# Peptides against a protein of PDB entry 3WG5, part 237

Target 1, 218 residues: chain A of PDB entry 3WG5
Amino acid sequence: LAKNIVYVAQIKGQITSYTYDQFDRYITIAEQDNAEAIIIELDTPGGRADAMMNIVQRIQQSKIPVIIYVYPPGASAASAGTYIALGSHLIAMAPGTSIGACRPILGYSQNGSIIEAPPKITNYFIAYIKSLAQESGRNATIAEEFITKDLSLTPEEALKYGVIEVVARDINELLKKSNGMKTKIPVNGRYVTLNFTNVEVRYLAPSFKDKLISYITD
Target 2, 218 residues: chain A of PDB entry 3WG5 as posed
Amino acid sequence: LAKNIVYVAQIKGQITSYTYDQFDRYITIAEQDNAEAIIIELDTPGGRADAMMNIVQRIQQSKIPVIIYVYPPGASAASAGTYIALGSHLIAMAPGTSIGACRPILGYSQNGSIIEAPPAITNYFIAYIKSLAQESGRNATIAEEFITKDLSLTPEEALKYGVIEVVARDINELLKKSNGMKTKIPVNGRYVTLNFTNVEVRYLAPSFKDKLISYITD

## One batch from the design tools (peptide; made by RFdiffusion4, then SolubleMPNN)

Design b2_p24_4_s2 (from b2_p24_4, 13 letters changed)
Fold by OpenDDE base, seed 2:
Structure b2_p24_4_s2 (fold): chain B 218 residues (1-218), chain C 218 residues (1-218), chain A 24 residues (1-24)
Amino acid sequence: as target 1 above (218 residues)
Amino acid sequence: as target 1 above (218 residues)
Amino acid sequence: GAKGVELPLEASPLARKAAEARKK
């Protein structure tokens, strides 16, 4: 029986236009090989709103399920990462990770203080994050509170509150637990049941460019 | 007579946190050597709002005059670059450069369309850019129009409208024309008269890190 | 700390094109 392929790729660091290119490349490779899914190991403190929205759109346009996995332990899907996760077909988190803190900001001052976004921006992103939660059947109230309260959750809390679908320590546990789950958003107009019973895991390495950017942004 | 030192450094590309680090490093070197001024050759399409505001603050905190020079011909002080220029002690432009286009945006969609900023953000940046113009005795009406009309100006227009102080083809012409000018904002609480009658020009090369980031962001 | 969703200040493509056209 031909093994179904599951791709695994890592995206670490700030969400930028380059991060979009990574998502696009990774998803495209997995689409070309008719993979059962791609798992994106995500560790991000946040980043650019436009890149985030483009990444969400790219995920929603994916011909295959895109699983966002907040990994490894200690990683975060902070800010932009939460939006990306909420826009994905399935969210998993490793123990010791976090999700949330989605308050839009203009950035950080030199002293590390937040430059707050005007209320209209905050309201725009509240509407946006709630739409992502609603479309994926995830907790829209908590999604709003990720902004309004700058809330961050543990994997256990996020699972309990219906923000995420899986808590898993590693890829093998993720595959095991997500096997038979339906995607939270449609793939090509259909909710897909994940089949991880006979899969080959293929790791996508970051390109040389990816490594170089990561080295500079860290 | 001990030669006064004028530093010249280049900042090219997107305004990021790394661009702030470049500004900080360059200004710090020039401060340590008690330079008469530092000239920053600026060519930027724009960038991050927070980095821009931090750069403006760093310039305002400078112990020496910071001259923003939109250079070489073909360069722009677009968007964030205009704010930086308006926050500086003196603005110069080379022929064939531009300044303006300061409309805040959330970013670009995948199709290259602009994701517009909510009106409250636009109003925030209108107030901010007008404050920079007012504090520096530059044309606050034009500064507003850099946002409201997405206005871009030539050096000649910018000079005519009181946005900039100097049009110069090169560093030598800049030094010649700016000699005896007062800074548009104070240095250590005092408006300084630039003295370029007997100066040594010292070029600060980008660090290896600076070069690497530029190579990746281009 | 977690970085918020950040807003860029970038020149519009239209404004860039207009500026480039004026440079010629």
Scores: peptide ipSAE 0.033, ipTM 0.494, DockQ to the pose 0.537
Fold by OpenDDE base, seed 3:
Structure b2_p24_4_s2 (fold): chain B 218 residues (1-218), chain C 218 residues (1-218), chain A 24 residues (1-24)
Amino acid sequence: as target 1 above (218 residues)
Amino acid sequence: as target 1 above (218 residues)
Amino acid sequence: GAKGVELPLEASPLARKAAEARKK
């Protein structure tokens, strides 16, 4: 019986245009191979709003389920990472990770202080994050509080409040727990039931360019 | 007679957090050496709003005049580059360059279409760019039109409309034309008269990290 | 610390093309 393939790739660091290229490349590979899903191991402090919005759109246009997995322990899906997660087909978190802290900022001043976004920008992102939560059947009130209260949640809290779908220690536990779940958003206009029975896990290596970017951003 | 030093550095590509680090490093070197000025040869299609705002702030806090020079021929100070220029002590352009196209965007969709910024964000940046123009005694009406009409200007047009101060073919012509000009914004609370009489031009090389980033972004 | 959502300020492809056309 032809093994269903599940791809796993890592995206670590700031969300940038290069991060979009990584998402696009990884999802495209998994689409070409008609994978059952791709799992993106995400660890990000946040980044660019544009890159984030493009990544969300790329995920929503995927021909296969895209699972955002906040991993490893100690990782976060902070700021832009939360939006990406909320725009995905399934969210998982490892114990010892976090999600949230979505208050938009214009940047950091020279003294390291936050340059606050004007209320108009904040309100735009409130509406946007709530739409992502609503469309995915996730907790829109908590999604708003990720901005208004700069709230951060543990995996257990996020699961309890209906922000995420799975808490898992590793890929094997994730596959086991997610097997038979429906995607929280459609794939090609249909909600897909994940089938992780008898799967081959295939890791995607970063490109040379990806490695070089990581080396510079670390 | 101790030669007054003028530093020249190049910043090319997208405006990012790394671009901020480049500006900070270059300006800091020139400040430490009590340079008469630093000239930043700028060629950018734009970039991040946060990085742009931080760069503007860093320029405005400089202990020395920071001259933005849109160079070489074929270069642009597009989008974020225009804001940076308008926030600087003096703007110069080489023939065959451009400035403007400041319409804020949320990014590019997967199909390459622009994701438009909501009117609230656009209005914020209109107010911001107009403030930069007004504070520097430059044409605030044209600064607004860089957004509202997505206007781009030639060096000759930009000079004519009072957006920039100098059109120069090279560093030597720039120094010659700028000699005796007052900075358009204060340095340490005072408008400085540029003195490019008997100057040594010193080029700052990109760091290894700068070269590596350029290699990846090209 | 968590980095906030950063807004882009990039020239439109149309504006870039228009600028390139004026440089010729």
Scores: peptide ipSAE 0.040, ipTM 0.546, DockQ to the pose 0.531; fails the geometry check
Fold by OpenDDE base, seed 5:
Structure b2_p24_4_s2 (fold): chain B 218 residues (1-218), chain C 218 residues (1-218), chain A 24 residues (1-24)
Amino acid sequence: as target 1 above (218 residues)
Amino acid sequence: as target 1 above (218 residues)
Amino acid sequence: GAKGVELPLEASPLARKAAEARKK
């Protein structure tokens, strides 16, 4: 039986192979303790496609619900962060956050201009993001527009359009609002009803390596 | 007039945005001192496509010849490293090094398996690598096979097939063998004949940030 | 070690600016 424990961890910065290691470590700790869920406070401008796909896969393979929470106010689930959110069991956003801007790029030119991805790459990621939205019962049309229109949404818009499940100011409001919600994707082949009644909240700190990487990537 | 100065710098590890900063810093120092050339000792397993494309562009915009030297023995110009080499003014390899293995990937799955790039992405990089080879007068057929066959070559094979210009055991042998060679691409719109007669060799050290990034990425 | 060329999924600077403008 899941303990009445909810883990909370922060992932900030670019999505890289190190970000995958953070997700894996945090989820593994929460799985080992048989937690009710883990909440990942996410603030990312985007990052690597490979790391993003691995993170999505790791979330989908989780033995417990993984909640992506775009936090604090001012944070974003931009680009790769949107895919990660759409691959998760529940999405929440704090007021003053954003989600979207998912156009794949080959990178930035020396002058800071975008090197556009060829249409072929764009179409691959359109198919992928739509699949994530469809699998999670989220708005696949908006998911496509995150790429085709480079669309970004507020929490209120994202909730209204059925991209996310919760708008919450803090962890306590998130737990209160998400209590009794079903996961948008299965956990071990079953949709889980979240039980956040009388939960212990445990915060996970970044490792020394995580702190060092963050310091260098900032 | 170029001073009889040749800079030597080392770039080791994954190709990232930080690797771009290293290339830019090293080339800028050599440009400011009006060096005859800069030699980049390269050892990379590959990395990001965006960083690679920016590095290639930075090399092609260099005011002085940029020589990629796959060094020391045991080093590789793998994946992104091959593109960087093919975008440079001269390629050298030490004995016991390798070049190639350029198949684009979306990344690695959790089980360490390659997430294959869609054929559409593969075709883009085939066109790109062939363009770099053609522009530099190098073997475009082999450049394609670095992707399509995931081909890796020894220095002797790469020289034989017209992928690289020099096999050298050390910097002194490289300077001796490349003396009087023309750059494979133009410098400021002109093909430069390398003059390594009576040169001063200056070694550039990695910055503190470069060392810290290397320590974390290793 | 990365044996391939990796593709980035980063938000465009324009999209980032647009997202920042909406956060205000």
Scores: peptide ipSAE 0.098, ipTM 0.597, DockQ to the pose 0.537; fails the geometry check
Fold by OpenDDE base, seed 4:
Structure b2_p24_4_s2 (fold): chain B 218 residues (1-218), chain C 218 residues (1-218), chain A 24 residues (1-24)
Amino acid sequence: as target 1 above (218 residues)
Amino acid sequence: as target 1 above (218 residues)
Amino acid sequence: GAKGVELPLEASPLARKAAEARKK
């Protein structure tokens, strides 16, 4: 019997190989318990391209729906976070959050200036982000503009433009609004209708390693 | 009076923002004590482009000579480590070490395959690594081949081709062989002649944070 | 294995400022 369980986990900070491990661990736990879905509360300024691509792939390989929720108010799915969101089964945002700013950079110089990525990198990521948008039935033009214009959107704008599916203030409102929605990408080759009727919400805590990494990276 | 002090510190593992912090801390300590030089014992498989570029810039801004020593036997200055070495005042290698394999990658896929960087990225890093080689009077053709052929060299080959300056088995041999050599890039706008006559060697330990990061990344 | 030079994807300071300004 599918347990009427929805997992909620938090991923905060830079997208790294450790963030991949967090996604993998959280999704694996939710898969093992045959949860209806996992909600990842995401707050990230961006991070590594490889980690991002691996996270997207891990989400696409999930046996259950993975919902990216840009939360709490003040949070962002910036840069790598936008790609992760676009690669997920459903995107939600809380009011007062943002998504976008996906221009690939080689990093920051010591003076705080951006080291710009060469045009071929930019073009690669344009193609990649457009692919994610197209595969999920989301706005590929805006996805491109997240790079070409370094565009950032509010939840209301992102919803209006068909970048995201839900604006919700909290987990309860998210569950209510997303109930009956179809996933934007397949789960095990099928689009799944989310069923959040009478669900138990289970919060996943960061591992000891996750806490230690967060303490060191902050 | 310039204290006849040479600092030695170890940097091992992936090149990250934490590796930048290690370089910055170690160089700053050696600068504050007006050391003759700092030797960084380097063993790295590579890492992040931004961290690498920041480390190169930090080395170039050093008030004292920074010697990259690929050590111990079995160590590598692979990928990002090669760029760091080429950006330094002097490169030494122990027998049984390697340098090169500088092909930029977007990362590793979940199946362990390399996600190739688009040609423009590769071209950017070719231009960058050639610049580092040219500025240091090192072999720019081999620097390019570290990318285009993903070439790795032995210490003996790297010395022969003019990529590095010293092959040394240990710190004592390094100090002996590098004594009287000029830095390959300027220190405070001047090429410095290394003076390792009757020097005190001081070893810098990793910080508590460095130890914790190493424990988590291993 | 030798890890190639990894590319970061971080939000530009300008984009972050613009995003912060829109969050108000």
Scores: peptide ipSAE 0.098, ipTM 0.591, DockQ to the pose 0.506; fails the geometry check

Design b2_p24_4_s3 (from b2_p24_4, 10 letters changed)
Fold by OpenDDE base, seed 4:
Structure b2_p24_4_s3 (fold): chain B 218 residues (1-218), chain C 218 residues (1-218), chain A 24 residues (1-24)
Amino acid sequence: as target 1 above (218 residues)
Amino acid sequence: as target 1 above (218 residues)
Amino acid sequence: GAKGVEIPLEASAKAREAAKARAA
């Protein structure tokens, strides 16, 4: 039986236009090979709203299931990362990771203080994050509270409240637990039942450009 | 008579956190040498709001006059670049450059359409850009129209409407025309009269990091 | 094309600290 391929790629750091390029490249490779899914190991403190929205749209247009996996332990899907996760076909988290803290900010002042977003920005992103939660059948109240209370959740809390679908320690446990799950949003207009029996895991390396950007942003 | 130093540095491309680092580095070098001023040759299509606000604040905290020079011909101080210019001690433009188009956007959709900012965001940036104009004694009505009408101006129009202070073809003409002008905002709490008699022009090169980022973003 | 002023979505320092404290 020809082994179905599951791709795994890492996206680490701030969400930028380059992060969109990474998502697009990784998903495109997996689409070209008709992979069963792609797992994105996500570790981000947040980033740009535009890049985030474009990434969400790219995920929604994916020809294959895109699984956001907050990994490794100590990682976060903070701010923009939470939106990306909520826009994905399946969310997994490793123990010791976090999700949330989605209050839009205009940035940090020179003294490190947050420049608060005006209420209309906040309200826009409340509406947006709630829509992502509703479309994916996830907890829209908690999604709103990621903004209004700047709420952050553990994997166990996020699972309990219906924000995420899987808690897994590693890729093998993720594949095992998500096997037979339906995607939370459609793939090509259909909810797909994941089949992770007899899969080959293929890791996608960062491009030279990806490594260079990480080197510069760190 | 010990020649006063005027530094010239180039900032080109999108306004990002790295652009803040460039501004900070360039201004710091010029501050350390007690330069008469630093001229930033700016060519930007815009960028991030947070980086823009931080750059404005860094300019406002400068121990020396920071002159934003939209240069060379064909360059622009678009969007975030306009805010930076309006936050500076003096604005100059070369013929064939532009300023304005300051409408805040959430970004671009996958099809290239602008994702409109919610009205409260727009109103916040209207208030912000008007404050920069008012603080610098520049045209606050035109500053607002940079947002509300997505207005772009030529150097001649910008000068005529009191948005900028100098139209100059090159650094030598800029120094000549701006000699004896007062800064539009305070330097260390005082409006400074620029003295560009007997100056040495020193060019600051992009760091290796700066070159690398430009190479990646282009 | 002229890029509008892009709005960042970054986690607050407080929220990041709270997340770290909960992940510990």
Scores: peptide ipSAE 0.182, ipTM 0.627, DockQ to the pose 0.509; fails the geometry check
Fold by OpenDDE base, seed 3:
Structure b2_p24_4_s3 (fold): chain B 218 residues (1-218), chain C 218 residues (1-218), chain A 24 residues (1-24)
Amino acid sequence: as target 1 above (218 residues)
Amino acid sequence: as target 1 above (218 residues)
Amino acid sequence: GAKGVEIPLEASAKAREAAKARAA
């Protein structure tokens, strides 16, 4: 029986146009091989709104389930990372990770202080993040509070509040716990039940470009 | 007589947090040496709004005049680059360059189409770009049209409309033409008259990090 | 610290193409 393939790839650092290229490449490979799913190990402090929105759209258009896994311990899906997670088919977090802190900022002043986004921008992203939560059947009130309170949650809190679906220490536990779960958003117009029985895990290596970008952003 | 020093540095590629670091480093070096001015040779297709706003703020806080020079021929100060230019003490362009195309976009869809910014965001950047033009005594109507019409201008048009101050083929012509001009915004609360008599031109080399970033973005 | 969501300001593909065509 042809083993179901699950791809795993790592995306670390700031969310940029290059991060979009990584998502696109990884998802495309997994789509071409008709994988059961792709797991993206995500560790990001945030990044660009445009890149984030493009990544969300790329995930939503995926022919296969895209699982965002906040990993390893100490990692975060901060700011842009939270939006990406909320736009995905399933969210998992490792113990010791965080999600949230989604207040849009215009940047940092020269003195290192935050330049606050104007209310118009903040309200736009409130509406956007709530839409992602609502579409995925996740907690839209908490999604709003990721902005309004700059809320950051532990995996246990995020699970409790219905923001995420899985807390898992590693890929094997993730596969075990998510087996039989339905995707929180459609894949090709249908909610998919994940089948992680008899799966082969394949790790996607970063391209040379991906490695170089990570080296510069670190 | 101690020669007045004019620094020249190149900033090429997308406007990001790394671009801010480049601006900050270059301006800081020039400030430390009490340079008469720094010329930034700018070639950018655009970039991040936050990085752009931070760069504008860094320029506005400069202890010395910052001249944005759209160079070489074929270069552009597109999108974020236009805002940076409008926030600077003097704008110059080489023949065969362009400025404008400032419509905020949320990014590119997977199919390569532009994700349009919502009207609220567009209006915010209209107000912002107009403020930069007004503060610098430049054409605020054209600045608005950089967004509303996605207008892009040649150097000759930009000069004619009062968007820029100098058209110059090279650094020597720029220094010659800008000599005796007043900065379009204050330096340390005062409008400075540029003195490019008996100047020594010093080129700032990109750091290893700058070179690496350029290599990745090209 | 968590970096906020950054709004892009990028030139349209059409504007970039037009700029290339004028340079050419």
Scores: peptide ipSAE 0.052, ipTM 0.444, DockQ to the pose 0.562; fails the geometry check
Fold by OpenDDE base, seed 5:
Structure b2_p24_4_s3 (fold): chain B 218 residues (1-218), chain C 218 residues (1-218), chain A 24 residues (1-24)
Amino acid sequence: as target 1 above (218 residues)
Amino acid sequence: as target 1 above (218 residues)
Amino acid sequence: GAKGVEIPLEASAKAREAAKARAA
């Protein structure tokens, strides 16, 4: 029986145009091999709004389910990472991770203080994050509070509030718990039931370019 | 007679947090040596709003005049580059360069189309760019049109409309033409008359990190 | 080439610190 392939890739650091290229490359590889799904191990403090929106769109256009997994312990899906997660087919978190803190900022002043986004920008991203939550059947009130209260949640809280679907310590537990779950958004116009029975896990490594960019952005 | 020192540095590529670090480093070196001014040869297609705003603030906090010089021929101070220029003590352009095209965007869609910023964001940046123009005694109407009409200007047009102060083919012509000009914004609370009589030009090279980032972003 | 000014979505340093503190 041909094993169902699940790809696993890591995306770490700030969300940038290069992060989009990583998402696109990883998803494309998994699509080409007709994978059952791809799991993206995400650890991000946030990043660019444009790159975030492009990544969300790329995930939504995926021919396969894209699972965002906040991993390892100590990782976060902060800011832009939360939007990406909310735009994905399934969200998982490892114990000791966090999600939220989505307040849009224009940036940091020279003294390291936040340049606050004008209310107009904040309201745009509130509408956007709520739409992602609503489209995925996730808690839109909490999604809004990720911005309005700069709320951050533990995995257990996020699961309890209906922001995420799975708490898992590792890939094996994730596959076990998510087996038989429906995607929270459609794949090619259909909600897909994940089949992680007799799967082969394939790990995708970052490209040389990805490694070089990560080294410079760290 | 101790020669007045003028530093010249190049900043090329997208405006990012690393571009801020370059501006900060270059200006700091010139400040430490009590330079008469620093000239930044700028060639940028644009970049991040946050980095742009930080760079503008760093320029405005400079202890020495910062001259933005759009150079060489074929270069542009596009988008974020225009804001930086408008926030500087003097703007020069080489023949065959351009300035403008300041429309804020949320980013690019997967198909390369622009994700338009909501009107609220656009209006914020209109107010911001107009403030920079007004503070520097430059054409605020044209500054607005850089956004509203996505206007781009030649050096001759930009000079004619009072957006820039100098058209110069090279550093020597720039020094000659800008000699005796007053800064368009204050330095340490005072408008300074540039003194480029008997100057020594010192070129600052990009750091290894700057070179590596440029190589990856190209 | 970047044809526009890009707006960042970064978590506040305070929010990131709070998130780290809760994850710890």
Scores: peptide ipSAE 0.067, ipTM 0.478, DockQ to the pose 0.545; fails the geometry check
Fold by OpenDDE base, seed 1:
Structure b2_p24_4_s3 (fold): chain B 218 residues (1-218), chain C 218 residues (1-218), chain A 24 residues (1-24)
Amino acid sequence: as target 1 above (218 residues)
Amino acid sequence: as target 1 above (218 residues)
Amino acid sequence: GAKGVEIPLEASAKAREAAKARAA
């Protein structure tokens, strides 16, 4: 019998190889305990494409549902964060958060201006983000516009346009609203109906290493 | 009268935004002192594409010749290092060094395997590396093969194939061999003939910040 | 501002090993 456990973990800052390690650790713990789901409270400005793709793959390989929750208010799932969200089993956003701005960049010039990615790179990520949206039954047109228009959406807009599944103010509202929802992608080859009835919420603290890495990468 | 000064600085480790700051600092110092050239002793496994492209641009905008010297023995100008070298006014290598392995990767998987870049990205960097080779009058076919075959060359091979200009055991031999050579790309719109007759060699030490960054990124 | 997707350009482990073996 799956323990009526929902894990909650926070991932904040740039998406790096260390962020992958955090995702892997958190999901592995939740898998080992046969949790009903893990909720990742995400706040990221973006980061590395490699780490992002690895995280997406790790989520898609998860033995339990992985819910991305853009939280708290003021947080964003920007750039890499949007891809991660679109690769997840369910996306939630708190009021006052944002999602999008996925235009790939080669980085920043000395003056802080964006070095634009060449069209070939941009087109790759357009295809990739559209694939994530399509696989999850989310709005692939808006997913493309996250790149082509560098579009950012509010939770209300993202919900309206079919980019996300839930707007929730807190974990309790998220659990209530997502209870009985079907995952947008398969878990172990099957779409899972979330059961958040009488669940224990367990918070996973960042490791000392996780804290140190966040401090170095910020 | 240009001071008969040649600066030498070391850049080691991953190519990052911090590596760009090192290049910029070193070149700026050499420019301010109207040096005959700056030699960058380079040892890198690669790094970020953005930082690499910024470094190439900074070299190409240099008011003085920038010589990339793959040094010491055992060092490499791998991946991003090859692009930087190909973007420079002169490439030298010490015996026992290597250049190449320029296949763009999206990073490493958890098992240490390479996450391959999509063909669109690979093709961009093929075009880019070929452009650098062509602009500098270097072997564009081999430059492409640094990507398509993940080719790595010895100094002797790289010289033979017209990828580099000098094989030198040390700074003194480099100065002797490169004396009277013409830069492979323009300096301030003109190809410069290097004059290393009676030059003072000035070593630029890494800043404390440079050392700290290298420690964090390794 | 939102940071875009950053593309690394790193040498393969195999190429690094080959480079080390040739330096040796």
Scores: peptide ipSAE 0.048, ipTM 0.478, DockQ to the pose 0.545

